Peptides against a protein of PDB entry 1Y74. Designs and how they scored, part 2

Target 1, 57 residues: chain A of PDB entry 1Y74
Amino acid sequence: LGLERDVSRAVELLERLQRSGELPPQKLQALQRVLQSRFCSAIREVYEQLYDTLDIT

## One batch from the design tools (peptide; aimed at target 1 L3 I43)

Design b1_p9_1_s4 (made by RFdiffusion4, then SolubleMPNN; from b1_p9_1, 5 letters changed)
Fold by OpenDDE base, seed 4:
Structure b1_p9_1_s4 (fold): chain B 57 residues (1-57), chain A 9 residues (1-9)
Amino acid sequence: as target 1 above (57 residues)
Amino acid sequence: SFIEKLLEQ
């Protein structure tokens, strides 16, 4: 499971969208901050641990 | 808002 990589990629794409100027940056930035928050990181970590332990398909 | 609460973490 590579959720950490997927989240990192999502953040990267959000940064590109912000720089393009085609969309209002504030909401994109807010979403980026949420994805980088300790809250989301903790949830991701728990999920990955459970996934590895239970071998969920 | 919910987002604001999340940003505090």
Scores: peptide ipSAE 0.043, ipTM 0.627, DockQ to the pose 0.257
OpenDDE base, seeds 1, 2, 3, 5: peptide ipSAE 0.025, 0.041, 0.043, 0.038; ipTM 0.527, 0.618, 0.623, 0.600

Design b1_p9_2 (made by RFdiffusion4)
Pose (drawn by RFdiffusion4):
Structure b1_p9_2 (pose): chain A 57 residues (1-57), chain P 9 residues (1-9)
Amino acid sequence: as target 1 above (57 residues)
Amino acid sequence: LLEELVELA
């Protein structure tokens, strides 16, 4: 689906901006936690697993 | 999708 690429890209993109430290890192750190959090991991696995399910069903 | 995840969080 691209979620892994887009999420993982967003994670590193948030860290990338964090490295620069130009804009409010607070909200950006929040997103990193949101996408890196184990919770969004299970949900992410759903989107991937779901696409496979479509190929099965 | 990113927006939905943010709303869920």

Design b1_p9_2_s1 (made by RFdiffusion4, then SolubleMPNN; from b1_p9_2 with L1V E7R)
Fold by OpenDDE base, seed 3:
Structure b1_p9_2_s1 (fold): chain B 57 residues (1-57), chain A 9 residues (1-9)
Amino acid sequence: as target 1 above (57 residues)
Amino acid sequence: VLEELVRLA
């Protein structure tokens, strides 16, 4: 499962975009906080457990 | 923006 890696890459992208100053940082920072939230992590863990159990390709 | 997106793709 690449979901943890993809979330980490999305966070890295959001941090670079915030540093560029080309976009309003507030919405980018809010999205980063959502991706790093306990809620997003809990959804990911449930998804990974279901994926491993159901062998969903 | 576009250059950062391309570097991360």
Scores: peptide ipSAE 0.055, ipTM 0.647, DockQ to the pose 0.049
OpenDDE base, seeds 1, 2, 4, 5: peptide ipSAE 0.051, 0.055, 0.053, 0.050; ipTM 0.647, 0.649, 0.646, 0.639

Design b1_p9_2_s2 (made by RFdiffusion4, then SolubleMPNN; from b1_p9_2, 3 letters changed)
Fold by OpenDDE base, seed 1:
Structure b1_p9_2_s2 (fold): chain B 57 residues (1-57), chain A 9 residues (1-9)
Amino acid sequence: as target 1 above (57 residues)
Amino acid sequence: VLEELLRLA
């Protein structure tokens, strides 16, 4: 499952955007905090468990 | 912005 890797890549991109200064960093930082939250990780784990159980190809 | 995202993706 690539979801953890995709989330990590999204966080990396958000960090680069925050450093570029082309956008107000506050909303980007808020999104990064959501993606790195325990709640987002718990949803990801539930999704991965359901995906493995339901074998949705 | 978009060009920077495309270069980094």
Scores: peptide ipSAE 0.058, ipTM 0.633, DockQ to the pose 0.049
OpenDDE base, seeds 2, 3, 4, 5: peptide ipSAE 0.058, 0.057, 0.056, 0.049; ipTM 0.631, 0.632, 0.632, 0.620

Design b1_p9_2_s3 (made by RFdiffusion4, then SolubleMPNN; from b1_p9_2 with L1V E3Q)
Fold by OpenDDE base, seed 5:
Parts: sequence; C-alpha cells; structure tokens
Structure b1_p9_2_s3 (fold): chain B 57 residues (1-57), chain A 9 residues (1-9)
Amino acid sequence: as target 1 above (57 residues)
Amino acid sequence: VLQELVELA
C-alpha cells in the first residue's frame, strides 16, 4: 500500500533535513521518532487491514 | 527537501 512507502519517504526526507542543518534538528527528530514508533506502525497495520476489507479505492 | 515533504502531505 502507498502509506508504508510514503511514511518511509517522509522519514528519509526528515533525515536529510536533519543533516542539512537548515532547520533546528530537534523537532524533526521528534517527528521521525513518532513516524517510526510502534504506535504509528500499529495504526498503519489497522489502516491496511481496513483498506483491504473495505476495498476503498 | 522541504518542498518534497510538503508535496507528500
């Protein structure tokens, strides 16, 4: 599903921003931790199961 | 990089 790929891409972009030094890294790192959390992964799994069950296009 | 993040949202 697109959501796993989009989350992975968002994390990659956050890591690049942290390395560029253009922005204060602390908030970017906090957002990355949220996106990589077990809670976010569990929400994604529920979403994927519901998506597969409901066949939402 | 920031623009690509905005385009994902």
Scores: peptide ipSAE 0.122, ipTM 0.717, DockQ to the pose 0.085
OpenDDE base, seeds 1, 2, 3, 4: peptide ipSAE 0.118, 0.120, 0.118, 0.119; ipTM 0.714, 0.713, 0.716, 0.716

Design b1_p9_3 (made by RFdiffusion4)
Pose (drawn by RFdiffusion4):
Structure b1_p9_3 (pose): chain A 57 residues (1-57), chain P 9 residues (1-9)
Amino acid sequence: as target 1 above (57 residues)
Amino acid sequence: TLEELVALA
């Protein structure tokens, strides 16, 4: 689906901006936790697993 | 999707 690429890209993109430290890192750190959080991992696995399910069903 | 995940968080 691209979620892994888009989320993992967003994670590193948020860290990238964090490295620079130009804009409010607070909200950006929040996103990183949102996408890196184990919770969004299970949900992410769903989007991937769901696409496979479509190929099965 | 990213917005939805943020909304869920």

Design b1_p9_3_s1 (made by RFdiffusion4, then SolubleMPNN; from b1_p9_3 with T1V A7K)
Fold by OpenDDE base, seed 1:
Structure b1_p9_3_s1 (fold): chain B 57 residues (1-57), chain A 9 residues (1-9)
Amino acid sequence: as target 1 above (57 residues)
Amino acid sequence: VLEELVKLA
């Protein structure tokens, strides 16, 4: 699964958009914090473990 | 926005 990589890429995008100054940074930073939260990480980890165990396509 | 998205694609 590329889910960790896709989340990392989404965070990289949000960091670049915050640096460009084209958008108010506060909402982008809030979204980045959600994606990097312990809750989202725990859900991702459970999903990856279940996927590896159940061989769900 | 669009220019930054295109640079990241």
Scores: peptide ipSAE 0.031, ipTM 0.596, DockQ to the pose 0.047
OpenDDE base, seeds 2, 3, 4, 5: peptide ipSAE 0.030, 0.029, 0.030, 0.029; ipTM 0.597, 0.595, 0.593, 0.592; seed 3 fails the geometry check

Design b1_p9_3_s2 (made by RFdiffusion4, then SolubleMPNN; from b1_p9_3 with T1V A7E)
Fold by OpenDDE base, seed 2:
Structure b1_p9_3_s2 (fold): chain B 57 residues (1-57), chain A 9 residues (1-9)
Amino acid sequence: as target 1 above (57 residues)
Amino acid sequence: VLEELVELA
């Protein structure tokens, strides 16, 4: 599923934005921490399991 | 960089 790749890409882009200094880093770092959290990983795993179960089309 | 984040959303 693309979701793990998209989350990983979003984190990479947030790290680049934090290094560019174009934006206040605090909110970007907070968002990165959320995306890398065990909570988001668990939600992703549940989503992937449900998708694999329901994508019998 | 911001444009690439908007394309993911």
Scores: peptide ipSAE 0.048, ipTM 0.649, DockQ to the pose 0.084
OpenDDE base, seeds 1, 3, 4, 5: peptide ipSAE 0.044, 0.043, 0.045, 0.046; ipTM 0.646, 0.641, 0.645, 0.647

Design b1_p9_3_s3 (made by RFdiffusion4, then SolubleMPNN; from b1_p9_3 with T1V A7R)
Fold by OpenDDE base, seed 3:
Structure b1_p9_3_s3 (fold): chain B 57 residues (1-57), chain A 9 residues (1-9)
Amino acid sequence: as target 1 above (57 residues)
Amino acid sequence: VLEELVRLA
């Protein structure tokens, strides 16, 4: 499962975009906080457990 | 923006 890696890459992208100053940082920072939230992590863990159990390709 | 997106793709 690449979901943890993809979330980490999305966070890295959001941090670079915030540093560029080309976009309003507030919405980018809010999205980063959502991706790093306990809620997003809990959804990911449930998804990974279901994926491993159901062998969903 | 576009250059950062391309570097991360």
Scores: peptide ipSAE 0.055, ipTM 0.647, DockQ to the pose 0.048
OpenDDE base, seeds 1, 2, 4, 5: peptide ipSAE 0.051, 0.055, 0.053, 0.050; ipTM 0.647, 0.649, 0.646, 0.639

Design b1_p9_3_s4 (made by RFdiffusion4, then SolubleMPNN; from b1_p9_3 with T1V)
Fold by OpenDDE base, seed 5:
Structure b1_p9_3_s4 (fold): chain B 57 residues (1-57), chain A 9 residues (1-9)
Amino acid sequence: as target 1 above (57 residues)
Amino acid sequence: VLEELVALA
């Protein structure tokens, strides 16, 4: 499962966009906060456990 | 926005 890596990459891209100033940063920052939230991490962990258990490949 | 994200990837 590459979800942790993909989320980390998405956060990195959002940080770059925020620093570029080409877009209003507030919504980008809000999305970054969601992706880094305890809720998002908990959902990812549940998904990984279900994936390992159910072999939902 | 999507094009910018893809360009940064």
Scores: peptide ipSAE 0.025, ipTM 0.560, DockQ to the pose 0.059
OpenDDE base, seeds 1, 2, 3, 4: peptide ipSAE 0.024, 0.023, 0.023, 0.023; ipTM 0.546, 0.543, 0.547, 0.543

Design b1_p9_4 (made by RFdiffusion4)
Pose (drawn by RFdiffusion4):
Structure b1_p9_4 (pose): chain A 57 residues (1-57), chain P 9 residues (1-9)
Amino acid sequence: as target 1 above (57 residues)
Amino acid sequence: VEELAEELL
């Protein structure tokens, strides 16, 4: 689906901006935790697993 | 990135 690429890109992108430290890193750190959090991982696995399910069903 | 976070939440 691209979620792993978009999310993992967002993660590093958030860290990338964090490395520069130019804009409010607070909200950006929040997003990193949201996408890196284990919770979003199970949800992410769903989007991937769901696409496979479509190929099965 | 915020839109993706909102969709996921």

Design b1_p9_4_s1 (made by RFdiffusion4, then SolubleMPNN; from b1_p9_4 with A5V E6Q)
Fold by OpenDDE base, seed 1:
Structure b1_p9_4_s1 (fold): chain B 57 residues (1-57), chain A 9 residues (1-9)
Amino acid sequence: as target 1 above (57 residues)
Amino acid sequence: VEELVQELL
């Protein structure tokens, strides 16, 4: 499943953008907090379980 | 920003 890797990559990219100072950090930090939230992790786990159960090719 | 867009494409 690519979703965990894609979320981890999106967080890495947000951390690089925050360090570059090219953009106001507050919105980037808020987005990073959403992606690292227990809610997003729980939705990912449900998605992974459904994907494994439904065998969606 | 531009380098980041190139890493996503």
Scores: peptide ipSAE 0.032, ipTM 0.607, DockQ to the pose 0.071
OpenDDE base, seeds 2, 3, 4, 5: peptide ipSAE 0.032, 0.031, 0.031, 0.031; ipTM 0.608, 0.607, 0.601, 0.601

Design b1_p9_4_s2 (made by RFdiffusion4, then SolubleMPNN; from b1_p9_4 with A5V)
Fold by OpenDDE base, seed 1:
Structure b1_p9_4_s2 (fold): chain B 57 residues (1-57), chain A 9 residues (1-9)
Amino acid sequence: as target 1 above (57 residues)
Amino acid sequence: VEELVEELL
């Protein structure tokens, strides 16, 4: 499962964009907060558990 | 932005 790695990469990229100043930081910070939220983590854990249980090839 | 797109592709 790549989802944890992909979320971590998306956060890293959002932090780079916030540092570049090319874009208004508020929306990037809001998206980063969503990706790092306990809700997003809980949905990821449920997805990983279901994936491991359902053996979806 | 362009460097970010290059890192996603």
Scores: peptide ipSAE 0.029, ipTM 0.602, DockQ to the pose 0.068
OpenDDE base, seeds 2, 3, 4, 5: peptide ipSAE 0.029, 0.029, 0.029, 0.028; ipTM 0.602, 0.604, 0.595, 0.594

Design b1_p9_4_s3 (made by RFdiffusion4, then SolubleMPNN; from b1_p9_4 with E3R A5V)
Fold by OpenDDE base, seed 2:
Structure b1_p9_4_s3 (fold): chain B 57 residues (1-57), chain A 9 residues (1-9)
Amino acid sequence: as target 1 above (57 residues)
Amino acid sequence: VERLVEELL
């Protein structure tokens, strides 16, 4: 499952976009905080466990 | 923004 890698990539891209100054950083920082939250990580762990159990190919 | 889109695609 690539979800951890995809989330890490999304965070890296959000950090680059915040540094560019092209967009108001506040909403990007809020989204980054959501993606790095313990809540997002807990949902990911449940999703990964369910995927491994249900073999949803 | 454009570079972000290019790195997502």
Scores: peptide ipSAE 0.061, ipTM 0.664, DockQ to the pose 0.072
OpenDDE base, seeds 1, 3, 4, 5: peptide ipSAE 0.053, 0.055, 0.049, 0.053; ipTM 0.656, 0.657, 0.647, 0.650

Design b1_p9_4_s4 (made by RFdiffusion4, then SolubleMPNN; from b1_p9_4 with E6R E7Q)
Fold by OpenDDE base, seed 1:
Structure b1_p9_4_s4 (fold): chain B 57 residues (1-57), chain A 9 residues (1-9)
Amino acid sequence: as target 1 above (57 residues)
Amino acid sequence: VEELARQLL
């Protein structure tokens, strides 16, 4: 499962976009906060546990 | 934006 890595990469990309100033930072910061939230992490952990249990190919 | 898009493709 690459989901943790993909989320980390998405956060890195959002931080680059915020530093470029090409876009209003507020919505990018809000999205970054969602991706780094305890809720998003908990959903990821549940997804990973279910994936490992269900052996979904 | 365009440089970021090129890193996602």
Scores: peptide ipSAE 0.039, ipTM 0.622, DockQ to the pose 0.064
OpenDDE base, seeds 2, 3, 4, 5: peptide ipSAE 0.037, 0.038, 0.037, 0.037; ipTM 0.619, 0.622, 0.615, 0.612

Design b1_p9_5 (made by RFdiffusion4)
Pose (drawn by RFdiffusion4):
Structure b1_p9_5 (pose): chain A 57 residues (1-57), chain P 9 residues (1-9)
Amino acid sequence: as target 1 above (57 residues)
Amino acid sequence: LLEELAELA
């Protein structure tokens, strides 16, 4: 689906901006936690697993 | 999707 690429990219993109430290890192750190959080991992696995399910069903 | 995940969080 691209979620892994878009999420992982967003994670590193958030860290990238964090490295620079130009804009409010607080909200950016929040997103990193949201996408890196184990919770969004299970949900992410759903989107991937769901696409496979479509190929099965 | 990123927005939906952000809303869920």

Design b1_p9_5_s1 (made by RFdiffusion4, then SolubleMPNN; from b1_p9_5, 5 letters changed)
Fold by OpenDDE base, seed 4:
Structure b1_p9_5_s1 (fold): chain B 57 residues (1-57), chain A 9 residues (1-9)
Amino acid sequence: as target 1 above (57 residues)
Amino acid sequence: WIDELLALA
């Protein structure tokens, strides 16, 4: 699954938005922290394992 | 802000 890659790409885009200065960076940074949290990573890992096991289409 | 995200992708 590309979910890990997609989350990494989302974080990259959030960092670019923060550097642009066009948006208040605080809420973007908070979202980035959520995506990089151990909790989010654990959920992602479980999801990827279930996807492989159940072959959900 | 959604448009800005899409432009960066």
Scores: peptide ipSAE 0.027, ipTM 0.493, DockQ to the pose 0.060
OpenDDE base, seeds 1, 2, 3, 5: peptide ipSAE 0.023, 0.025, 0.022, 0.021; ipTM 0.445, 0.495, 0.445, 0.502

Design b1_p9_5_s2 (made by RFdiffusion4, then SolubleMPNN; from b1_p9_5, 3 letters changed)
Fold by OpenDDE base, seed 3:
Structure b1_p9_5_s2 (fold): chain B 57 residues (1-57), chain A 9 residues (1-9)
Amino acid sequence: as target 1 above (57 residues)
Amino acid sequence: VLQELLELA
């Protein structure tokens, strides 16, 4: 499913933004922590299970 | 980099 890959890519891009200094790093780091949280992973797992069950295109 | 993040949304 694309969602795991997209979340991983979003985290990578957030890490690059934190290093560039173009934006205040604190909010970017907070967003990265949310995306890497157990809660976000659990939501993703439920989403993937529903996607497989319902065949949502 | 910002543009690539916006393309994921």
Scores: peptide ipSAE 0.145, ipTM 0.724, DockQ to the pose 0.086
OpenDDE base, seeds 1, 2, 4, 5: peptide ipSAE 0.140, 0.142, 0.140, 0.145; ipTM 0.718, 0.721, 0.720, 0.724

Design b1_p9_5_s3 (made by RFdiffusion4, then SolubleMPNN; from b1_p9_5 with L1V A6L)
Fold by OpenDDE base, seed 5:
Structure b1_p9_5_s3 (fold): chain B 57 residues (1-57), chain A 9 residues (1-9)
Amino acid sequence: as target 1 above (57 residues)
Amino acid sequence: VLEELLELA
């Protein structure tokens, strides 16, 4: 599904932004932690199950 | 990089 790839890409981009020093890293790191959390993963699993069941295009 | 992050939203 696109969501897992988009989350992985968002994390990669957040890591690059943290390394560039263009922005204060603390908020970027906090967002990365949220995206990599068990809670976010559980929401993604529910979304994937619903997507497969409802056949939403 | 920031622009690419905004394009995902």
Scores: peptide ipSAE 0.127, ipTM 0.715, DockQ to the pose 0.086
OpenDDE base, seeds 1, 2, 3, 4: peptide ipSAE 0.121, 0.118, 0.120, 0.125; ipTM 0.709, 0.706, 0.710, 0.714

Design b1_p9_5_s4 (made by RFdiffusion4, then SolubleMPNN; from b1_p9_5, 4 letters changed)
Fold by OpenDDE base, seed 3:
Structure b1_p9_5_s4 (fold): chain B 57 residues (1-57), chain A 9 residues (1-9)
Amino acid sequence: as target 1 above (57 residues)
Amino acid sequence: VLDELLALA
């Protein structure tokens, strides 16, 4: 689904930013951890299940 | 920051 891909892409972008060294990595890493958290994953899963069931655009 | 994000996207 699009949301899983978008989250994965956001994480990839955060990893690239951390490697560039142009920004302090700690806050970027914290955001990455939030996006990869079980809480965000659970919300995503519920959203995807509802989307698949209700076909909400 | 925004420019870097946009350049990587």
Scores: peptide ipSAE 0.023, ipTM 0.564, DockQ to the pose 0.059
OpenDDE base, seeds 1, 2, 4, 5: peptide ipSAE 0.023, 0.022, 0.022, 0.023; ipTM 0.561, 0.557, 0.553, 0.566

Design b1_p9_6 (made by RFdiffusion4)
Pose (drawn by RFdiffusion4):
Structure b1_p9_6 (pose): chain A 57 residues (1-57), chain P 9 residues (1-9)
Amino acid sequence: as target 1 above (57 residues)
Amino acid sequence: AALAVLEAL
């Protein structure tokens, strides 16, 4: 689906901006936690697993 | 909020 690429890109992208430290890192750190959090991991596995399910069903 | 972030992606 691209979620692993877009999430993982967002995560590093948030860290990338964090490395520069130019804009409010607080909200950016929050996103990183949202996408890295184990919770969004299970939900992300759903989107991938769901696409496979479509190929099965 | 986490879901809204995922939807935005």

Design b1_p9_6_s1 (made by RFdiffusion4, then SolubleMPNN; from b1_p9_6, 4 letters changed)
Fold by OpenDDE base, seed 4:
Structure b1_p9_6_s1 (fold): chain B 57 residues (1-57), chain A 9 residues (1-9)
Amino acid sequence: as target 1 above (57 residues)
Amino acid sequence: ELLKVLEEL
C-alpha cells in the first residue's frame, strides 16, 4: 500500500503551505503533528497489515 | 501560492 508515501507527501505539502504565509500556519502545523503522531502511524500499520491479510480486491 | 501546491498533486 502507498499510504506511508501518501502521508509523507501530505506532510511535505503542509510544510510548503506553512512557509508560503498565505494561510494561518497554526491549523496546518496542528494537522502535520497529527499525521506525524505515533497514533496515526500505529493506525496506518494496522490498516496495512489488515489489507495484506484480507486480500481486499 | 496555493496554486503551486496544487500543481504538485
Scores: peptide ipSAE 0.030, ipTM 0.574, DockQ to the pose 0.060
OpenDDE base, seeds 1, 2, 3, 5: peptide ipSAE 0.027, 0.029, 0.027, 0.028; ipTM 0.554, 0.545, 0.524, 0.532

Design b1_p9_6_s2 (made by RFdiffusion4, then SolubleMPNN; from b1_p9_6, 3 letters changed)
Fold by OpenDDE base, seed 3:
Structure b1_p9_6_s2 (fold): chain B 57 residues (1-57), chain A 9 residues (1-9)
Amino acid sequence: as target 1 above (57 residues)
Amino acid sequence: ELLAVLEEL
């Protein structure tokens, strides 16, 4: 499942965008905090379990 | 892909 890797990559990109100064850093930092939250991790675990159980291609 | 949009910025 690529979702953990994709979330990690999204966080890395958000950190780069915060350093570029091209976008308001506060909203990017808030999104990064959501993606790194225990809530987002718990949703990901449920999604991965359902994906493995349902064999959703 | 949302990631592709973030890579283009």
Scores: peptide ipSAE 0.034, ipTM 0.621, DockQ to the pose 0.095
OpenDDE base, seeds 1, 2, 4, 5: peptide ipSAE 0.034, 0.033, 0.033, 0.033; ipTM 0.611, 0.612, 0.612, 0.614

Design b1_p9_6_s3 (made by RFdiffusion4, then SolubleMPNN; from b1_p9_6, 5 letters changed; failed a check: too like the target's own chain)
Amino acid sequence: ELLEVLQRL

Design b1_p9_6_s4 (made by RFdiffusion4, then SolubleMPNN; from b1_p9_6, 5 letters changed)
Fold by OpenDDE base, seed 5:
Structure b1_p9_6_s4 (fold): chain B 57 residues (1-57), chain A 9 residues (1-9)
Amino acid sequence: as target 1 above (57 residues)
Amino acid sequence: ELLEVLKKL
């Protein structure tokens, strides 16, 4: 499962969009903070552990 | 799907 990599890539893209100035940065920064939160990381780890244990599609 | 399991936790 590549979910950690996909979340890290989403954060990198949000940081690029914030630097371009084409979009209001506040909502992009709020989304980045949610994706980098301990809560989001803990839910990701539970998801990965359940995926690896149960092999559920 | 795993999402249905997560909704029951």
Scores: peptide ipSAE 0.025, ipTM 0.464, DockQ to the pose 0.081
OpenDDE base, seeds 1, 2, 3, 4: peptide ipSAE 0.021, 0.017, 0.022, 0.022; ipTM 0.474, 0.451, 0.482, 0.456; seed 3 fails the geometry check

Design b1_p9_7 (made by RFdiffusion4)
Pose (drawn by RFdiffusion4):
Order: C-alpha cells, then sequence, then structure tokens
Structure b1_p9_7 (pose): chain A 57 residues (1-57), chain P 9 residues (1-9)
C-alpha cells in the first residue's frame, strides 16, 4: 500500500527535521511516537494484511 | 490522508 514507505518516511522525515531543529519539534516528536508506536504497528500490519486478504478472498 | 487518520487515532 505504501504505508510502510510513507510512515517510515514520515518517521525519518520527522527525525530529519528534528535533527535540524528549525520548527516546533514537539508536534513532530508526537507524530514520530504515533507512527513508531507499537499500536500504529498493529494497525499498519492490518493495512498490509488486509490487502493480502483481498487477494485471498 | 492515512497519516491524518492515524493522527486522529
Amino acid sequence: as target 1 above (57 residues)
Amino acid sequence: SLLEELAEL
């Protein structure tokens, strides 16, 4: 689906901006935790697993 | 959009 690439890109993109430290890192750190959080990992696995399910069903 | 939906969660 691209979620792994978009989310993982967003994670590193948030960290990338964090490295620069130019804009409010607080909200950006929040997103990193949102996408890196184990919770969004299970949900993400759903989007991937769901696409496979479509190929099965 | 998906990032927004995840952010809403």

Design b1_p9_7_s1 (made by RFdiffusion4, then SolubleMPNN; from b1_p9_7, 4 letters changed)
Fold by OpenDDE base, seed 3:
Structure b1_p9_7_s1 (fold): chain B 57 residues (1-57), chain A 9 residues (1-9)
Amino acid sequence: as target 1 above (57 residues)
Amino acid sequence: SVLDELLSL
């Protein structure tokens, strides 16, 4: 669903942002790690299952 | 900017 794509895009943008120097990279890298974690993946799976079941917009 | 793109997701 859209969430997987959005998470992937967010990670890509975070990587670029880390290289740009616009912001301190440490916290951005930490956020990237969270988004790529097994925990986030598990939550996404539950979300997507519920999304399909509940027919959310 | 890259930040603007991120915030636009």
Scores: peptide ipSAE 0.261, ipTM 0.815, DockQ to the pose 0.083
OpenDDE base, seeds 1, 2, 4, 5: peptide ipSAE 0.257, 0.260, 0.255, 0.260; ipTM 0.814, 0.815, 0.813, 0.813

Design b1_p9_7_s2 (made by RFdiffusion4, then SolubleMPNN; from b1_p9_7 with A7L E8A)
Fold by OpenDDE base, seed 1:
Structure b1_p9_7_s2 (fold): chain B 57 residues (1-57), chain A 9 residues (1-9)
Amino acid sequence: as target 1 above (57 residues)
Amino acid sequence: SLLEELLAL
């Protein structure tokens, strides 16, 4: 739950930063793509499944 | 700043 929310919030902030022009957008966009990648989604899915099963705080 | 908010996650 926390990881999904934090990743979603990070992506939102990266999108805002890209629009604000405070920083060059290319590196921010690359980071956003990494966070939204299938790899990160798969890792998150495994994490959430383990969290639900093991009840680790 | 938005950058500071990102780094504070």
Scores: peptide ipSAE 0.267, ipTM 0.821, DockQ to the pose 0.089
OpenDDE base, seeds 2, 3, 4, 5: peptide ipSAE 0.265, 0.267, 0.263, 0.265; ipTM 0.820, 0.820, 0.818, 0.819

Design b1_p9_7_s3 (made by RFdiffusion4, then SolubleMPNN; from b1_p9_7, 3 letters changed)
Fold by OpenDDE base, seed 1:
Structure b1_p9_7_s3 (fold): chain B 57 residues (1-57), chain A 9 residues (1-9)
Amino acid sequence: as target 1 above (57 residues)
Amino acid sequence: DLLEELLRL
């Protein structure tokens, strides 16, 4: 499903933004930690299961 | 722009 890939891409971009110095890195790092949290992973899995169940193609 | 790339997800 696209959501895992999009979250992984968001994390990669947040790491690049932290290294660029264009933005204060602390808030970007906090957002990265939230996206990598067990809680967000569990929510993602539930959403993916719901999409797989409701995607009656 | 890395911020624009993040907003296009």
Scores: peptide ipSAE 0.166, ipTM 0.764, DockQ to the pose 0.086
OpenDDE base, seeds 2, 3, 4, 5: peptide ipSAE 0.166, 0.144, 0.161, 0.165; ipTM 0.763, 0.747, 0.759, 0.761

Design b1_p9_7_s4 (made by RFdiffusion4, then SolubleMPNN; from b1_p9_7, 4 letters changed)
Fold by OpenDDE base, seed 3:
Structure b1_p9_7_s4 (fold): chain B 57 residues (1-57), chain A 9 residues (1-9)
Amino acid sequence: as target 1 above (57 residues)
Amino acid sequence: SVIEELLAL
């Protein structure tokens, strides 16, 4: 679903920001780790299941 | 910018 793509794109953009040096990398890396965590993956799965069940668009 | 792309998600 769109959420998986958006999370993957967010991670890619955070990696670019970390390499650019425009911002302190530590907080960007922490956010990246959160987005790639099993917790966020589980929340995404629940979200996707609910949207599939409720036919929300 | 990369920040603008991030905000546009």
Scores: peptide ipSAE 0.252, ipTM 0.813, DockQ to the pose 0.086
OpenDDE base, seeds 1, 2, 4, 5: peptide ipSAE 0.246, 0.243, 0.252, 0.249; ipTM 0.812, 0.810, 0.814, 0.812

Design b1_p9_8 (made by RFdiffusion4)
Pose (drawn by RFdiffusion4):
Structure b1_p9_8 (pose): chain A 57 residues (1-57), chain P 9 residues (1-9)
Amino acid sequence: as target 1 above (57 residues)
Amino acid sequence: LEELIEEAL
């Protein structure tokens, strides 16, 4: 689906901006936690697993 | 995911 690329890209993108430290890192750190959080991992696995399910069903 | 992002912001 591109979620792993887009999430993982967002994560590193948030870190990237964090490395520069130009804009409010607070909200950006929040997103990083939201996408890296184990919770969004299970949900993300759903989007991937769901696409496979479509190929099965 | 969008709702979680909106809540976080």

